Peptides against a protein of PDB entry 5VVV. Designs and how they scored, part 18

Target 1, 276 residues: chain A of PDB entry 5VVV
Amino acid sequence: FLCGVVEGFYGRPWVMEQRKELFRRLQKWELNTYLYAPKDDYKHRMFWREMYSVEEAEQLMTLISAAREYEIEFIYAISPGLDITFSNPKEVSTLKRKLDQVSQFGCRSFALLFDDIDHNMCAADKEVFSSFAHAQVSITNEIYQYLGEPETFLFCPTEYCGTFCYPNVSQSPYLRTVGEKLLPGIEVLWTGPKVVSKEIPVESIEEVSKIIKRAPVIWDNIHANDYDQKRLFLGPYKGRSTELIPRLKGVLTNPNCEFEANYVAIHTLATWYKSN
Target 2, 276 residues: chain A of PDB entry 5VVV as posed
Amino acid sequence: FLCGVVEGFYGRPWVMEQRKELFRRLQKWELNTYLYAPKDDYKHRMFWREMYSVEEAEQLMTLISAAREYEIEFIYAISPGLDITFSNPKEVSTLKRKLDQVSQFGCRSFALLFDNIDHNMCAADKEVFSSFAHAQVSITNEIYQYLGEPETFLFCPTEYCGTFCYPNVSQSPYLRTVGEKLLPGIEVLWTGPKVVSKEIPVESIEEVSKIIKRAPVIWDNIHANDYDQKRLFLGPYKGRSTELIPRLKGVLTNPNCEFEANYVAIHTLATWYKSN

## One batch from the design tools (peptide; aimed at target 1 Y10 L82 Y160 V195)

Design b2_p13_3_s2 (made by RFdiffusion4, then SolubleMPNN; from b2_p13_3, 8 letters changed)
Fold by OpenDDE base, seed 2:
Structure b2_p13_3_s2 (fold): chain B 276 residues (1-276), chain A 13 residues (1-13)
Amino acid sequence: as target 1 above (276 residues)
Amino acid sequence: FEKAREEFKKAAL
């Protein structure tokens, strides 16, 4: 069971010292996972093709080593979906080289994120792939196999919550393709009924699990404030029954942008997880 | 608030 934090917000990423402090807190609270997915980290999303500099490499190696020291699984995410051409073997090779570099930093767990992107494929991809889901699954499976089938590999769908599913969760052709074609060793991220789900009912997890043919990892936005930086979400982790735990592969909370605001959010997630 | 984030996420497209 993956339980911890995704740094998955828009806005200023956490500094390395905040991330190290996070790992210490995660260990102390018996949480086990950190997903590196800061939207405004340039080489994560906007410039995903760009290799890390020597200085950035040293920082990431230090961060990954710190996660290991605290027994936290460091999952490196990349979000190539803004401008990747899925059918272009050069793009696939560029993605492979980027993940090879991160593997050299000592990273063993990875994520491909296709959240917050346009549903339209370019003309070249439309000639090769039957749908956007087929394109995403193709590259995700290829990367997963190329990396030697790492123990933890995550996929974030473009339809990552109920309100983004067309026509709905159980009838989504996109999620059906993901469920049918994504290799079974790849985990699927899910956010619940909405982008910010006040509640995540058990029935909603059973519904999505059926179509994706696996238990999801929750990307939980209950404490995320990137959409309204005038507000801090200081309340407890709530509106999730502990009956979800046996029906999930994990829960990763995407909390407030302000690192210092997240004590209650993360601590109460840990209490929730240990209460089962 | 949910709408604001859905709108924010859609505007980040």
Scores: peptide ipSAE 0.159, ipTM 0.863, DockQ to the pose 0.132
OpenDDE base, seeds 1, 3, 4, 5: peptide ipSAE 0.064, 0.050, 0.099, 0.069; ipTM 0.815, 0.783, 0.822, 0.819; seed 3 fails the geometry check

Design b2_p13_3_s3 (made by RFdiffusion4, then SolubleMPNN; from b2_p13_3, 5 letters changed)
Fold by OpenDDE base, seed 5:
Structure b2_p13_3_s3 (fold): chain B 276 residues (1-276), chain A 13 residues (1-13)
Amino acid sequence: as target 1 above (276 residues)
Amino acid sequence: MEEAKKRYFEAAL
């Protein structure tokens, strides 16, 4: 069971010292996972093709080593979906080289994120792939196999919540393709019925699990404030029955952008997880 | 990017 934090918000990323402090807190609270997915980190999303500099490499190696010291699984995410051409072998090779570099930093767990992108494929991709889901699954499977089938590999679908599914969760051709064609060792990220789910009913997890043919990892936006930075979500982790725990592969909270605001959010997630 | 981010924010509100 993956339980911890995703740094997955829009806005100023956390500094390296905040991330190291997070790992110390996660270990103390018996949580086990950190997903590196800061949307405004240029080499994560907008410039995903760009290799890390020597200085950036030293920082990432130090961060990954710190995660290992605190027995926290460090998952490196990349979001190529803004401008990747899925059918172009040069793009696939560029993605492979980027993940090879991160593997050299000592990273062993990875994620491909296709959240917050347009559903439209370019003309070249339309000639090769039957749908956007086929294109995404193809590259995801290829990368997963290329990396030697790492123990933890995550996929974030473009339809990552109930409200983004067309026509709905159980009938989505996109999620059906993901469920049928995504290799079984790859985990699927999900935010619940909504982007920010006030509640995640057990029945809603049973519904999505059926179509994706696996238990999801919850990307939980309950404490996310990147959509309204004038608000701080200081309340406890709630609206999730402990009956979800045996029906999930994990829960990763995407909390407030302000690192200092997240004590209650993360501590109460840990209490919830240990209450089962 | 801006349009996709806008869809996220509109769905979160």
Scores: peptide ipSAE 0.178, ipTM 0.857, DockQ to the pose 0.855
OpenDDE base, seeds 1, 2, 3, 4: peptide ipSAE 0.071, 0.068, 0.157, 0.061; ipTM 0.815, 0.800, 0.850, 0.798; seed 2 fails the geometry check

Design b2_p13_3_s4 (made by RFdiffusion4, then SolubleMPNN; from b2_p13_3, 7 letters changed)
Fold by OpenDDE base, seed 2:
Order: sequence, then structure tokens, then C-alpha cells
Structure b2_p13_3_s4 (fold): chain B 276 residues (1-276), chain A 13 residues (1-13)
Amino acid sequence: as target 1 above (276 residues)
Amino acid sequence: FEKARERYKKAAL
């Protein structure tokens, strides 16, 4: 069971010292996972093709080593979906080389994120792939196999919550393709009924699990504030029955942008997880 | 790229 934090928000990423402090807290609270997915980290999303500099490499190596020291699984995410051409073998090769570099930093767990992108393929991709889901699954499977089938590999769908599913969760051709064609060793991220879900009912997890043919990892935006930084979400982790735990592969909370605001959010997630 | 962020923000509210 993956339980911890996704740094998945828009806005200023956390500094390395905040991330190290996070790992210490995660260990102390018996949480086990950190997903590196900061939307405004340039080489994560907007410039995903760009290799890390020597200085950036040293920082990431230090961060990954710190995660290991605290027994936290460091999952490196990349979000190529803004401008990748899925059918272009050069793009696939560029993605492979980027993940090879991160593998050299000692990273062993990875994620491909296709959240918050347009649902349209370019003309070249339409000639090769039957749908956007087929394109995403193809590259994800290829990367997963290329990396030697790492123990933890996550996929974030473009339809990552109930409100983004067309026509709905159980009838989504996109999620059906993901469920049928994504290799079974790849975990699927899910956010619940909404982008910010006040509640995640058990029935909603059963519904998505059926179509994706696996238990999801929750990307939980209950404490996310990047959409309205005039607000801080200081309340407890709630509106998730502990009956979800046996029906999930994990829960990763995407909390407030302000690192210092997240004590209650993360601590109460840990209490929730240990209460089952 | 800003459109993606705007879509998320609008759906989060």
C-alpha cells in the first residue's frame, strides 16, 4: 500500500530542505511514499525533454538518497503530455533518455502523468493510434518495459476523476482502453468523483476499479490549494472510509502549496491509514 | 500550457 504525499500542485515547488523534512515526517508517521510531480518544475512538465544539469543532478541525487535514508519510496514523475508526439520515435527516445538519467540518480520508481492536457492527438498520432488512450498506453507500456518493469510504476490518466470521464466512469472508452491495454504491473492514479473530492465513496472506487481492472492509487486533492491560494486547508483527512484501504493500491495526498500548512493534513492521513 | 492549469483550477472550484 503506497501512502504518503504527492508534490503535485501548481505554483512554487518545495525546496530541497522542505522535501527532506517531509521525508523525516513521513517516516515518523509510518508513511512510505513521495511522488515528485511539481507542475511548475520546468524539467518535469513544460520542458520535460530537457536533461538535468550537473547541479540539478546533484540536487536530485541528494534528494533521492535522503528519501532512501528515511525509507521513503521516491517516485519520479514526468508529464510529457503537453506537447509529446506519441508516434514519433525520437520523442519516445528522448523520454527514455530522460528517465535513464533519473535512473542514474538512483531512482527506481517512476510515473507518467497525462493529467491536465488536451484530449486531442496531432495528425501524425491519429494515423498511428486508434485513440488518445491507445497512444498513452502504448508509450507507457514501452517506457515501463524499457525501464525493466520497475516495482512501482504509476500512470495518471487524462480522465483522472469522475467529472473528467466521458460519458461517465463506467462507460468511458478512454478508461476502458487503459484498463484493457495498460500492462497489469502499472498502477493507475485516481482522484475520486471530482478534482477536489469532499468525499470518496467506496462505490465510486469499485466503479473505477472495475473499468481500469485494478485497484487505483488515490491522488487526493482534499488539501490542495493551488487552485485558490487565498485558502489554506488545515482540517483533517476525512470523507474517506477506512473501507477504502483494502480496495486501493495507495493514497498520496496532494496538499497545500505552503509546506508549513500540511502538518495536520499529512498526520491525519497517517492516522487514517493506521486505523484499518 | 496555461489553458491546462486554467481547466484544472476551474474544475477544482
Scores: peptide ipSAE 0.578, ipTM 0.935, DockQ to the pose 0.924
OpenDDE base, seeds 1, 3, 4, 5: peptide ipSAE 0.550, 0.532, 0.552, 0.542; ipTM 0.930, 0.927, 0.931, 0.928

Design b2_p13_4 (made by RFdiffusion4)
Pose (drawn by RFdiffusion4):
Structure b2_p13_4 (pose): chain A 276 residues (1-276), chain P 13 residues (1-13)
Amino acid sequence: as target 2 above (276 residues)
Amino acid sequence: SDKEAYIEAARAD
C-alpha cells in the first residue's frame, strides 16, 4: 500500500539536499513512497524527450541511492502530454530511451502522467486511434511491457477528479475506455471530487472504482499552495475518512512548495496512515 | 496556459 509525498507542483522544485531530509522524515514516520513529478523541472515535462546530462545523471543516481538507503520507494514520473504524437513510432521510441536512461539510475518504479493537456489530437493521431483515451492507454501499456512490467507503475488520466469528468464520472467515454483497456498491473491516480478536494466521500471513491476497475491512488492536493501566492497550509490532514485505507491503493500528498512548511502536512498524513 | 488554467480551477475549488 503506497503512502507518502508527490513533489508534483508548479514552481521552483526541491533540491537534492531537501529530498534527502524528506526521505529521513518519511522513514521516522513510516511512509513508504516518493513520486518525483515536479512540473517545472524541464526534463520531466517541457523537454521530456531530452536525456539528462552527465552531471544531472550523477545527481539523480545519488538521489535514487539515498531513497534505498532510507528504504523509501522512488517512483519517477514523465509527462509527454503536451506535444507527443502517440501514433508516430519515433516518438514512442524516444520515450523508451528516456525511461531506459532513468531505469539505469536505479529506478524500478515509474509513472506516466497526462493531467492538464489539450483534450484533442493531431491530424496524424486521429487516424490510427479511435479516441484520445485509446492513444494514452496504448502507449501506457506498450511502455508498461517494455520496462519488464515493473512492480509499481502509475497512470494519471486527463480526467483525474470528479469535476473534470465529461459529462459525469459514471458514463464518461474517456473513463470507460481506461478501466477496460488499461492493464491490471497499472495503477490509476485520482484527485478526489475536485482538483483540491475539501473532502473525499467514501461513496465518491466507491463510485470511481466502478469505471476504473481498480482502487485508485490518490494524488492529494489538500496542502498544495502553488496556485495562490499569498497562501500556505499548516493545517492537519482532514476531510478524509479513515474508512478509505481499505478501498484505496494509496495516497500521495502534493504539499506546499516551501519545503520546511510541510512538517504538519506529512506528520498528520502519517498518523492517519496508522489507525488503518 | 496550463498553469494558469490550473490556478483558476484550484482557486474555484

Design b2_p13_4_s1 (made by RFdiffusion4, then SolubleMPNN; from b2_p13_4, 7 letters changed)
Fold by OpenDDE base, seed 2:
Structure b2_p13_4_s1 (fold): chain B 276 residues (1-276), chain A 13 residues (1-13)
Amino acid sequence: as target 1 above (276 residues)
Amino acid sequence: SWREEFRKAALAD
């Protein structure tokens, strides 16, 4: 069971010292996972093709080593979906080389994210792939196999919550393709009924699990505040029955951008997780 | 931008 934090928000990423402090807190609270997915980290998303500099490599190596020290699984995410051409072997090779570099930093767990992108393909990809889901699954499976089938590999769908599913969760051709074609060792991220789900009913997890043919990892935006800089979400982790735990592969909270605001959010997630 | 679309979606829900 993956339980911890995804740094998945828009806005200023956390500094390395905040991330190290996070790992210390996660260990102390018996949480086990950190997903590195900061939307405004240039080489994560907008410039995903760019290799890390020597200085950036040293920072990431230090961060990954710190996660290991605190027994926190460091999952490196990349979000190529803004401008990747799925059918272009050079793009696939570029993605492979980027993940090879991160593997050299000591990273062993990875995520390929297709959240917050246009639900379309370029003309070249349309000639090769039957759908957007087929293109995403193809590259995800290829990367997963290329990396030697790492123990933890996450996929974030473009339809990552109920409100983004067309026509709905249970009838989504996109999620059906993901469920049928994504290799079974790849975990699927899910946000619940909504982008910011006040509640995640058990029935909603059963519904998505059926179509994706696996228990999801929750990317939980309950404490996310990147959409409203005037608000801090200081309340407890709530609206999730502990009956979800046996039906999930994990829960990763995407909390407030302000690192210092997240004590209650993360601590109460830990209390929730340990209460099962 | 997708930041703006995310913000709209997050606020609509």
Scores: peptide ipSAE 0.457, ipTM 0.920, DockQ to the pose 0.920
OpenDDE base, seeds 1, 3, 4, 5: peptide ipSAE 0.431, 0.426, 0.412, 0.392; ipTM 0.915, 0.910, 0.909, 0.903; seed 4 fails the geometry check

Design b2_p13_4_s2 (made by RFdiffusion4, then SolubleMPNN; from b2_p13_4, 6 letters changed)
Fold by OpenDDE base, seed 1:
Structure b2_p13_4_s2 (fold): chain B 276 residues (1-276), chain A 13 residues (1-13)
Amino acid sequence: as target 1 above (276 residues)
Amino acid sequence: SWKEQMREAALAS
C-alpha cells in the first residue's frame, strides 16, 4: 500500500530542505511514499524534453538519497502530454533518455502523467492510434518495459476523476482502453468522483476499479489550495471510509502549496491509514 | 462544485 504525499500542485515548488523535512515526517508517521510531480518544475512538464544540468542532477541525487535514508519510496513523475507526438520515435527516445538520466540519480520508481491536457491528438497521432487512450497506453507500456518493469510505475489518466469521464466512469471508452491495454504491473492514479472530492464513496472506487481492472492509487486533492491562493486547508483528512484501504493500492495526498500548512493534513492521513 | 471549477480554471490558465 502506497501512502504519503504527492507534490502535485501548481505554483512555487517546495525547496529541497522542505522535501527532506517531509521525508523525516513521513518516516516518523509510518508513511512510505513521495511522488515528485510539481507542475511548475520546468523540466517535469513544460520542458520535459530537457535533460537536467549538472547542478540540478546533484540536487536530485541528494534528494533521492535522502528519501532512501528515511525509507521513503521516491517516485519521479514526468508530464509530457502538453506537446508530445506519441507516434514520433524521436519523442519516445527523448523520454527514454530523460528517464535514464533520472535512473542514474538512483531513482527506481516512476510515473507518467497525462492529467490536465487537451483530449485531441495531432494529425500524425490520429493516423497511428485508434484513440488518445491507445496512444497513451502504447508509450506507457513501452517506457515501463524499457525501464525493466520497475516495482512501482504509475499512470495518471486524462480522465482522472468521475466528472472527466465521458459519458461516465463505467461506460468511458477511454478508461476501458486503459483497463484492457495498460500492463497489469502499472498502477492508475485517480482523484475520486471529482478533481477535489469532498467524499470518496466505496461504491465509486468499486466502479472505477472494475473498468480499469485494478485497485487505483488515490491522488487526493482534499487539501490542495493551488486553485485558491487565498485559502489554506487546515482541517483533518476526512470523507474517506477506512473501508477504502483494502480496495486501494494507495493514497497520496496533494496538500497545500505552503509546506508549513500541511502538518494536520499529513498527520491525519497517517492516523487514517493506521486505523485499518 | 466551486472547488472543481477553480481547479479547472487553474488548469486552463
Scores: peptide ipSAE 0.075, ipTM 0.808, DockQ to the pose 0.209
OpenDDE base, seeds 2, 3, 4, 5: peptide ipSAE 0.068, 0.059, 0.067, 0.070; ipTM 0.793, 0.759, 0.798, 0.797

Design b2_p13_4_s3 (made by RFdiffusion4, then SolubleMPNN; from b2_p13_4, 9 letters changed)
Fold by OpenDDE base, seed 2:
Structure b2_p13_4_s3 (fold): chain B 276 residues (1-276), chain A 13 residues (1-13)
Amino acid sequence: as target 1 above (276 residues)
Amino acid sequence: SWREQFRKEALAS
């Protein structure tokens, strides 16, 4: 069971010292996972093709080593979906080289994220793939196999919550393709009924699990505040029955942008997790 | 931008 934090918000990423402090807290609270997915980290998303510099490499190696020191699984995410051409072998090879570099930093867990992108393929991809889901699954499976089938590999769908599913969760051709074609060793991220889900009912998890043919990992935006600069979410982790735990592969909270605001959010997630 | 779309969807949720 993956339980911890995804740094997945828009806005200023956390600094390395904050991330190290996070690892200390996660260990102390018996949480086990950190997903590196800051939207405004340039080489994560907008410039995903660019290799890390020597200085950036040193920082990431140090960060990954710190995660290991605190027994936190460091999952490196990349979000190529803004401008990748799935059918272009050069794009695939570029993605492979980028993840090879990160693997050399000591990273062993990875994620491919296709959240917050347009549901359209370019003309070249339309000639090769039957759908956007087929294109995403193809590259995800290829990368997963290329990396030697790492123990933890995550996929974030474009339809990552109920409100983004067309026509709905249970009838989504996109999610059906993901469920049927994504290799079984790859975990699927899910955010619940909405982008920000006040509640995640058990029935909603059963519904999505059926179509994706696996228990999801929750990307939980309950404490996310990147959408409203006037608000901090300081309340407890709530609106999730502990009955969800046996029906999930994990829960990763995407909390407030302000690192210092997240004590209650993360601590109460840990309490929730340990209560089962 | 997707940031703006995300914000709109989050606020509509």
Scores: peptide ipSAE 0.325, ipTM 0.905, DockQ to the pose 0.962
OpenDDE base, seeds 1, 3, 4, 5: peptide ipSAE 0.178, 0.145, 0.118, 0.069; ipTM 0.868, 0.851, 0.849, 0.810; seed 4 fails the geometry check

Design b2_p13_4_s4 (made by RFdiffusion4, then SolubleMPNN; from b2_p13_4, 8 letters changed)
Fold by OpenDDE base, seed 1:
Structure b2_p13_4_s4 (fold): chain B 276 residues (1-276), chain A 13 residues (1-13)
Amino acid sequence: as target 1 above (276 residues)
Amino acid sequence: SMEERFREIALAS
């Protein structure tokens, strides 16, 4: 069971010292996972093709080593979906080289994210792939196999919540393709019925699990505040029955952008997890 | 899209 934090917000990323402090807190609270997915990290999303510099490499190596020291699984995410051409072998090779570099930093767990992108393929991709889901699954499977089938590999769908599913969760052709074609060793991220789900009913998890043919990992936006910088979410982790735990592969909370605001959010997630 | 994400959040708040 993956339990911890995803740094998955828009806005100023956390500094390396904050991330190290996070790992110390996660260990203390018996949580086990950190997903590196800061939207405004340029080489994560907008410039995903760009290799890390020597200085950036040293920082990432130090961060990954710190995660290992605190027994936290460090998952490196990349979001190529803004401008990748899925059918172009040069694009696939560029993605492989980027993940090879991160592997050399000592990273062993990875994620491919296709959230917050347009649902349209370019003309070249339409000639090769039957649908957007087929294109995403193809590259995800290829990368997963290329990396030697790492123990933890995550996929974030474009339809990552109930409100984004067309026509709905159980009848989505996109999620059907993901469920049928995504290799079984790849985990699927999900935010619940909504992007910010006040509640995540057990029945909603059973519905999505059926179509994706696996238990999801919850990307939980309950404490996310990147959409309203005038608000801080300081309340406890709530609206999730502990009956979800045996029905999930994990829970990763995407908390407030302000690192110092997240004590209650993360501590109460840990209490929730240990109550089962 | 990002706009769709924020729109969905705004409708839920």
Scores: peptide ipSAE 0.165, ipTM 0.830, DockQ to the pose 0.426
OpenDDE base, seeds 2, 3, 4, 5: peptide ipSAE 0.091, 0.148, 0.154, 0.156; ipTM 0.788, 0.823, 0.823, 0.834

Design b2_p13_5 (made by RFdiffusion4)
Pose (drawn by RFdiffusion4):
Structure b2_p13_5 (pose): chain A 276 residues (1-276), chain P 13 residues (1-13)
Amino acid sequence: as target 2 above (276 residues)
Amino acid sequence: HEAAKEFYITAAK
């Protein structure tokens, strides 16, 4: 069961030294996972096709090392959603070559994120693929095979919270396609009824497990501050029923950008991780 | 990218 932090916000990402202290903290409080997905580390999203330079690679390996040294599982995320051409094979291959490079840093766990992308496709894609959801699942599956079908592997759908489902959660062509075609070994990230959920009703998640055909993984935006300059969140982890642990694969908290402000955010996530 | 960021900020608020 996956529990911990996702560094998944817009803005100045954390540095290696902050992530080491993060791993030591996750262990002192018994959490198991860290998802690397900062939106403005350019090679994660903006320049996803680009390989890490020599010194960048030295940094990632030293990072994946301290993750094992503290036994925190390290999941690497990549976001091709902005401009990838799903049908073109050169494009599919560059994704593998990039995912290969990181596999050789010590990485066993991977994620493909597709949040916040223009919903429709290029002229070339609309031929080979029936719908937008078809294209993502095809590449997510193909990639899931190539890496030797890894232990943990996450998929973040374009429709990733209740508000964002067209027309509703239950009868959505995008969501219908995912639950049926996406592989049973691939986890699905979900964010609650809204992007920043005030509360996560047990009925809402049971409802979601309907169409996804899985217990989804929560990308929790409760303490995220990247959307309002004046705002910071030092409150407890709240509005999440303890009765949820049995029904979910995991909860990864996407916290404040200011690293040291995240003490309460992670500790309260940790206490609640107990009690179920 | 910037459009996606602006959309996110709007949706978050």

Design b2_p13_5_s1 (made by RFdiffusion4, then SolubleMPNN; from b2_p13_5, 7 letters changed)
Fold by OpenDDE base, seed 2:
Structure b2_p13_5_s1 (fold): chain B 276 residues (1-276), chain A 13 residues (1-13)
Amino acid sequence: as target 1 above (276 residues)
Amino acid sequence: FEKARQRYIEAAL
């Protein structure tokens, strides 16, 4: 069971010292996972093709080593979906080289994220792939296999919550393709009924699990405030029955942008997790 | 790229 934090928000990423402090807290609270997915980290999303500099590499190596020290699984995410051409072998090779570099930093767990992107493929991709889901699954499977089938590999769908599913969760051709064609060793991220879900009912998890043919990892935006930084979410992790735990592969909370605001959010997630 | 972020923000509100 993956339980911890996804740094998955828009806005200023956390600094390395905050991330190290996070790992210490996660260990103390018996949480086990950190997903590196800061939207405005340039080489994560907008410039995903760019290799890390020597200085950036040193920072990431240090961060990954710190995660290991605190027994936190460090999952490196990349979000190529803004402008990748799925059918272009050069794009695939570029993605492979980027993840090879991160592997050299000591990273062993990875994620491919296709959240918050357009649903349209370019003309070249339309000639090769039957759908957007087919394109995403193809590259995800290829990367997963290329990396030697790492123990933890996550996929974030473009339809990552109920409100983004067309026509709905159970009838989504996109999610059906993901469920049928994504290799079974790849975990699927899910956010619940909404982008920010006040509640995640058990029935909603059963519904998505059926179509994706696996238990999801929750990317939980309950404490996310990147959409309105005039607000801080200081309340407890709630609206999730502990009956979800046996039906999930994990829960990763995407909390407030302000690192210092997240004590209650993360601590109460830990309490929730340990209460089952 | 801002359109993608905006879509998220609008759906989160």
Scores: peptide ipSAE 0.639, ipTM 0.946, DockQ to the pose 0.921
OpenDDE base, seeds 1, 3, 4, 5: peptide ipSAE 0.612, 0.596, 0.617, 0.600; ipTM 0.944, 0.939, 0.943, 0.940

Design b2_p13_5_s2 (made by RFdiffusion4, then SolubleMPNN; from b2_p13_5, 7 letters changed)
Fold by OpenDDE base, seed 2:
Structure b2_p13_5_s2 (fold): chain B 276 residues (1-276), chain A 13 residues (1-13)
Amino acid sequence: as target 1 above (276 residues)
Amino acid sequence: FEKARERYFKAAL
């Protein structure tokens, strides 16, 4: 069971010292996972093709080493979906080389994120792939196999919550393709009924699990404030039955942008997780 | 890019 934090928000990423402090807290609270997915880290999303500099490499190596020291699984995410051409072997090779570099930093767990992108493929991709889901699954499977089938590999769908599914969760052709064609060793991220879900009912997890043919990892935006930084979400982790735990592969909370605001959010997630 | 972010922000509110 993956339980911890996704740094998945828009805005200023956390500094390396905050991330190290996070790992210490995660260990102390018996949480086990950190997903590196900061939207405004340039080489994560907008400039995903760009290799890390020597200085950036040193920072990432240090961060990954710190995660290991605290027994936290460091999952490196990349979000190529803004401008990748899925059918272009050069793009696939570029993605492979980027993940090879991160593997050299000592990273062993990875994520491909296709959240917050347009559903349209270019003409070249439409000639090769039957749908957007087929294109995403193809590259994800290829990367997963290329990396030697790492123990933890996550996929974030473009339809990552109930409100983004067309026509709905159980009838989504996109999620059906993901469920049928994504290799079984790849985990699927899910956010619940909404982008910010006040509640995640058990029935909603059963519904998505059926179509994706696996238990999801929750990307939980309950404490996310990147969409309204005038607000801080200081309340406890709630509106999730502990009966979700046996029906999930994990829960990763995407908390407030302000690192210092997240004590209650993360601590109460840990309490929830241990309450089984 | 901004449009994609805007979709998230609008759906989060």
Scores: peptide ipSAE 0.653, ipTM 0.953, DockQ to the pose 0.902
OpenDDE base, seeds 1, 3, 4, 5: peptide ipSAE 0.627, 0.561, 0.608, 0.610; ipTM 0.947, 0.935, 0.944, 0.944

Design b2_p13_5_s3 (made by RFdiffusion4, then SolubleMPNN; from b2_p13_5, 8 letters changed)
Fold by OpenDDE base, seed 2:
Structure b2_p13_5_s3 (fold): chain B 276 residues (1-276), chain A 13 residues (1-13)
Amino acid sequence: as target 1 above (276 residues)
Amino acid sequence: MEKARERAREAAL
């Protein structure tokens, strides 16, 4: 069971010292996972093709080593979906080289994120792939296999919550393709009924689990505030029955942008997780 | 980027 934090917000990424402090807190609270997915980290998303510099590599190596020190699984995410051409072997090779570099930093767990992108394929991809889901699954499977089928590999669908599913969760051709074609060893991220779900009912997890043919990992935006910088979500982790735990592969909270605001959010997630 | 989170916010509402 993956339980911890996804740094998945828009806005200023956390500094390395904040991330190290996070790992210390995660360990102390018996949480086990950190997903590196800061949207405004340039080489994560907008410039996903760019290799890390020597200086950036040193920082990431240090960060990954710190996660290991605190027994936190460091999952490196990349979000190539803004401008990747799925059918272009050079793009696939570029993605492979980028993840090879991160593997050299000591990273063993990875994620491919296709959240917050347009549902349109370019003309070249339309000639090769039957759908956007087929394109995403193809590259995800190829990367997963290329990396030697790491123990933890996550996929974030473009339809990552109920409100993004067309026509709905249970009937989504996109999610059906993901469920049928994504290799079984790849975990699927899910956010619940909404982008910010006040509640995540058990029935909603059963519904999505059926179509994706696996228990999801929750990307939980309950404490996310990147959509309203004037608000801080200081309340407890709530609206998730502990009955979800046996029906999930994990829960990763995407909390407030302000690192200092997240004590209650993360601590109460830990309490929730340990209450089962 | 703002548009992506606006969509997220709109979907949250």
Scores: peptide ipSAE 0.092, ipTM 0.826, DockQ to the pose 0.656
OpenDDE base, seeds 1, 3, 4, 5: peptide ipSAE 0.081, 0.080, 0.090, 0.088; ipTM 0.815, 0.829, 0.819, 0.826

